Peptides against a protein of PDB entry 2ODG. Designs and how they scored, part 39

Target 1, 89 residues: chain A of PDB entry 2ODG
Amino acid sequence: MTTSQKHRDFVAEPMGEKPVGSLAGIGEVLGKKLEERGFDKAYVVLGQFLVLKKDEDLFREWLKDTCGANAKQSRDCFGCLREWCDAFL

## One batch from the design tools (peptide; aimed at target 1 G38 F39 V44)

Design b2_p30_7 (made by RFdiffusion4)
Pose (drawn by RFdiffusion4):
Structure b2_p30_7 (pose): chain A 89 residues (1-89), chain P 30 residues (1-30)
Amino acid sequence: as target 1 above (89 residues)
Amino acid sequence: AAEAAAAEEEEKAEEAEKAREAFEEALEAL
């Protein structure tokens, strides 16, 4: 999983108020769609993951159906958001 | 069409607020 340094950096320090495009697997284009959906910050998107009880199928369907992210990009967010929770939740 | 667009914006607001609340509750639990 050749995730960018952002994946390791994200689960290495608190997220603070970093932009949603900062989440691994969410590019600038995808960050814009989620932003238009009301998720202007990454901690709002992590909240959606928590609401879905880490249901990978529901999360992937949600992200894909919400912005059109591919099955590949959704995997980065799942492990990225999940691993952050493992260190942080 | 206008009523459907207003309903979609309401759903967006409610979804985002629910996700924000779940995150804040997770922080308070720490």

Design b2_p30_7_s1 (made by RFdiffusion4, then SolubleMPNN; from b2_p30_7, 13 letters changed)
Fold by OpenDDE base, seed 5:
Structure b2_p30_7_s1 (fold): chain B 89 residues (1-89), chain A 30 residues (1-30)
Amino acid sequence: as target 1 above (89 residues)
Amino acid sequence: MEEEKKKEEEKNKEEAKKAEEAFEEALKKL
């Protein structure tokens, strides 16, 4: 599967203080909904991803229930965090 | 072996869900 430039830009470097909207699959609409729930930074979503033990189904379901992510958005976000973790954890 | 693996996966999912709930509750306090 081809990744977006947004995915490649995120996984290529330390996460730092990147906003939640920097995650692949997270646009303005989903980003705002995540921010309203306290997920203002990408590292907070990373925290949730790690709490869920990197489980794809649990994370994608959580993202859907939390911000209304569709299947593509949740897949893109999961893949982004998985590949970032593989590189930096 | 497969049944034990399934039980362990279910247990891990249940533990992950509890940890998720605690995480969200902690976020609400910030």
Scores: peptide ipSAE 0.279, ipTM 0.703, DockQ to the pose 0.055
OpenDDE base, seeds 1, 2, 3, 4: peptide ipSAE 0.264, 0.274, 0.024, 0.131; ipTM 0.686, 0.701, 0.418, 0.578

Design b2_p30_7_s2 (made by RFdiffusion4, then SolubleMPNN; from b2_p30_7, 13 letters changed)
Fold by OpenDDE base, seed 5:
Structure b2_p30_7_s2 (fold): chain B 89 residues (1-89), chain A 30 residues (1-30)
Amino acid sequence: as target 1 above (89 residues)
Amino acid sequence: EEEEEEEEEEENKERAEEAEEAFEEALKSL
């Protein structure tokens, strides 16, 4: 599968203070919903990903339930965080 | 490029919501 440019840009560098909307699969609509739930930064979603022990099914289900992410969006977001962790953790 | 990707993500979200609603209605009809 080919990754998006957004994915490549996110996994290429430390996430620092990047907004939640910088995650692959998280557009403006999902980003706003995540921010309303207190997930304003990408590192807060990373925290949830780590709390869920990097489990794909648990994370994708959580993302769906939290912001209404579809299967593609949750897959893209999961893949983005997984590859970022592989590079920087 | 980022704007185009965001538009595709929003379109995919809308399509998924419509599919979920259609699936729920289909389940009720069984």
Scores: peptide ipSAE 0.145, ipTM 0.592, DockQ to the pose 0.020
OpenDDE base, seeds 1, 2, 3, 4: peptide ipSAE 0.137, 0.140, 0.099, 0.137; ipTM 0.575, 0.576, 0.542, 0.577

Design b2_p30_7_s3 (made by RFdiffusion4, then SolubleMPNN; from b2_p30_7, 15 letters changed)
Fold by OpenDDE base, seed 4:
Structure b2_p30_7_s3 (fold): chain B 89 residues (1-89), chain A 30 residues (1-30)
Amino acid sequence: as target 1 above (89 residues)
Amino acid sequence: SEEEKKKKEEKNKEEAKKAEEAFKEALKSL
């Protein structure tokens, strides 16, 4: 499978203060829902990803339940965070 | 089976939400 340019842009550099909408799979609708739940920055979503021990099933289920992400969106977001961690942690 | 899958998803949902709540409580203390 191929990745999006959005994925490549995110994993290529330090996360810094990037908004949640910078995550692959997270558009405006999902981003707003995440922000409303207190996930106002991409690094807060990273935090949840890490407390779930980078578990794909747990994270993707969480994302679905939290913001209504579909299977592709949750997969893209998970892959984005996984590959960012592989590069920077 | 589909039933086993659904049961696993429900357990994962509960576990993930519990982790989120713990995470949020930790964040509030910072």
Scores: peptide ipSAE 0.390, ipTM 0.829, DockQ to the pose 0.093
OpenDDE base, seeds 1, 2, 3, 5: peptide ipSAE 0.376, 0.365, 0.373, 0.364; ipTM 0.825, 0.819, 0.824, 0.820

Design b2_p30_7_s4 (made by RFdiffusion4, then SolubleMPNN; from b2_p30_7, 11 letters changed)
Fold by OpenDDE base, seed 2:
Structure b2_p30_7_s4 (fold): chain B 89 residues (1-89), chain A 30 residues (1-30)
Amino acid sequence: as target 1 above (89 residues)
Amino acid sequence: EEEEEKEEEEENKELAEKAREAFEEALASL
């Protein structure tokens, strides 16, 4: 499966202060829902990903429950964070 | 790809709203 340009842009560089909406699978609608829950930055979602020990099922379930992400969105977001961690952690 | 992601978000939002409305209607019918 080919990754999106959004995924490639995210995993190519340090996360810094990137908004939560810079994550693959997280557009404007999901981004706003995450921000309302206190996940305003990509690194806050990264924190949750790490707290869940990078477990795919737990993270994707959490993302679904938190912002209503569908299976594709949660997969794309998980993959984005996994590959970012592989590059920078 | 970016447009497709936005469409998927809008569709998912609409589906969630419809599911909520259907649930509320079902509860009101009890």
Scores: peptide ipSAE 0.117, ipTM 0.548, DockQ to the pose 0.020
OpenDDE base, seeds 1, 3, 4, 5: peptide ipSAE 0.110, 0.105, 0.113, 0.111; ipTM 0.547, 0.539, 0.564, 0.549

Design b2_p30_8 (made by RFdiffusion4)
Pose (drawn by RFdiffusion4):
Structure b2_p30_8 (pose): chain A 89 residues (1-89), chain P 30 residues (1-30)
Amino acid sequence: as target 1 above (89 residues)
Amino acid sequence: EEEEEELEEELELVEKGKEKAEEINEEEEE
């Protein structure tokens, strides 16, 4: 899973108020769609993951249906958001 | 102690983000 340094950096330190495009697997194009959907910050998107009880199928369908992210990009967000929770939740 | 304070601040943001995500979902369902 050749995730960018952002994946390790994200689960290496607190998220703070970093932008939603900072989440691994969310590019600038995808960050814009989620932003238009009311998720201007990454901690708002992490909340959606928590709401879905880490249901990978619901999360992937939600992200894909919400912005059109591919099955590949959603995998990065799931492990990225999930691993952050493992160190942080 | 500084690490505990930072963690508490992060948990508050996480809770705030979860509540806002729930509100957005409710608004979209309506």

Design b2_p30_8_s1 (made by RFdiffusion4, then SolubleMPNN; from b2_p30_8, 12 letters changed)
Fold by OpenDDE base, seed 3:
Structure b2_p30_8_s1 (fold): chain B 89 residues (1-89), chain A 30 residues (1-30)
Amino acid sequence: as target 1 above (89 residues)
Amino acid sequence: SEEEKLREEELKLVEEGKEKALKLMKEEAE
């Protein structure tokens, strides 16, 4: 499978205080729902990813339950965070 | 160096993110 330019842009550099909407698979709709739940920055979603021990099934299920992400959106977001961690952690 | 400071700030945000995520999970479970 191919990655998006959005994915490549995110994994290329430290995330700092980037908004949740900068994550691959997270558009404006999902981003707003995540922000309403308290996940107002990409690094907080990264925090959840790490709390769940980088488990794909747990994270993707959490993302679906939290903001209504579909299978592709949760896959893209998971892959984005996994590759970012491989590069920077 | 500036690079070292940026790395330190990034790692600080990682820990802060984990802390916030755990807090949010606990609050939602209450």
Scores: peptide ipSAE 0.622, ipTM 0.900, DockQ to the pose 0.868
OpenDDE base, seeds 1, 2, 4, 5: peptide ipSAE 0.146, 0.265, 0.075, 0.018; ipTM 0.653, 0.735, 0.561, 0.388

Design b2_p30_8_s2 (made by RFdiffusion4, then SolubleMPNN; from b2_p30_8, 13 letters changed)
Fold by OpenDDE base, seed 4:
Structure b2_p30_8_s2 (fold): chain B 89 residues (1-89), chain A 30 residues (1-30)
Amino acid sequence: as target 1 above (89 residues)
Amino acid sequence: DEEEKLREKELQLIEEGKKKAEEILKEELA
């Protein structure tokens, strides 16, 4: 499995107040839907990731239900947050 | 220490993110 440049860019540094669209797997369409639900920043999605105890199935299902993410998008987003946490938490 | 302050700010954002996520969940379930 390979990662995208977007993934590598995100996991390389603290996320600060990066927009939700900075997350791997989250494009403009999904990003707007997440923002409409109140998940406007990457750190809020990270918050949900942590609230769900980093559980992959729970998080990916939540992401699908919240913004319509497909399997690849949810996998990319989960992997992005997992690796970010490994580096910075 | 600047590095320490940056780390603290990052952790504060993470905690705020957790709280906001929980609040959104509660609102959607209400």
Scores: peptide ipSAE 0.561, ipTM 0.890, DockQ to the pose 0.881
OpenDDE base, seeds 1, 2, 3, 5: peptide ipSAE 0.032, 0.028, 0.023, 0.046; ipTM 0.478, 0.470, 0.471, 0.497

Design b2_p30_8_s3 (made by RFdiffusion4, then SolubleMPNN; from b2_p30_8, 17 letters changed)
Fold by OpenDDE base, seed 2:
Structure b2_p30_8_s3 (fold): chain B 89 residues (1-89), chain A 30 residues (1-30)
Amino acid sequence: as target 1 above (89 residues)
Amino acid sequence: DAAERLREEELKLIREGEEKAKELLEKEAA
């Protein structure tokens, strides 16, 4: 499957202070829900991704439980973080 | 003050999310 431009934009550079909504798969609705749970920055979600040992199933489940992400959204978000980590960690 | 309370609430929320993640990890490991 091909990646989105949003994905490519995210993985191309250090995430810095990018909002959680900059993550692929995280739109306005999910972003707002994540922010309400304290996950306002992409790097906070990255933290959870790392806590979960970069495990796809666990992260996607966590994301679903936390903000209601569907399968595609969680997959896109996971892939975004995985590839970002491959580039910068 | 209000700013401190908001920060504390945010940290609590993050902690709860973190604990949820850790629980998932523990469940898989069990």
Scores: peptide ipSAE 0.326, ipTM 0.783, DockQ to the pose 0.115
OpenDDE base, seeds 1, 3, 4, 5: peptide ipSAE 0.219, 0.113, 0.252, 0.197; ipTM 0.723, 0.677, 0.747, 0.704

Design b2_p30_8_s4 (made by RFdiffusion4, then SolubleMPNN; from b2_p30_8, 12 letters changed)
Fold by OpenDDE base, seed 3:
Structure b2_p30_8_s4 (fold): chain B 89 residues (1-89), chain A 30 residues (1-30)
Amino acid sequence: as target 1 above (89 residues)
Amino acid sequence: EEAKRVLEEELKLLKEGEEKAKELLEEEEE
């Protein structure tokens, strides 16, 4: 499987103040739902990812429960954060 | 009966294609 350009753009640089919608797998619909829950920046979702000890199953379940992400969207978002952490943490 | 099965299969494929297109659009939206 290949990653999207959105994934590659995100993992290429420090995320800074990037909006939550910049995460791979998170578009307009999921982004708005996450923002409504207080996750307006990508780094807030990163925080949750780290709190969950980078566990894939826990994070993907959380994302599904929080914004209704499907399997592909949660996988893409998880992979995006994992690879970003490998590069910058 | 055969015509019905053909139409049901086509409908299934169309729905799957629509869902896939929506998923890709959602992921790529800014």
Scores: peptide ipSAE 0.194, ipTM 0.626, DockQ to the pose 0.013
OpenDDE base, seeds 1, 2, 4, 5: peptide ipSAE 0.146, 0.144, 0.156, 0.162; ipTM 0.555, 0.552, 0.579, 0.577

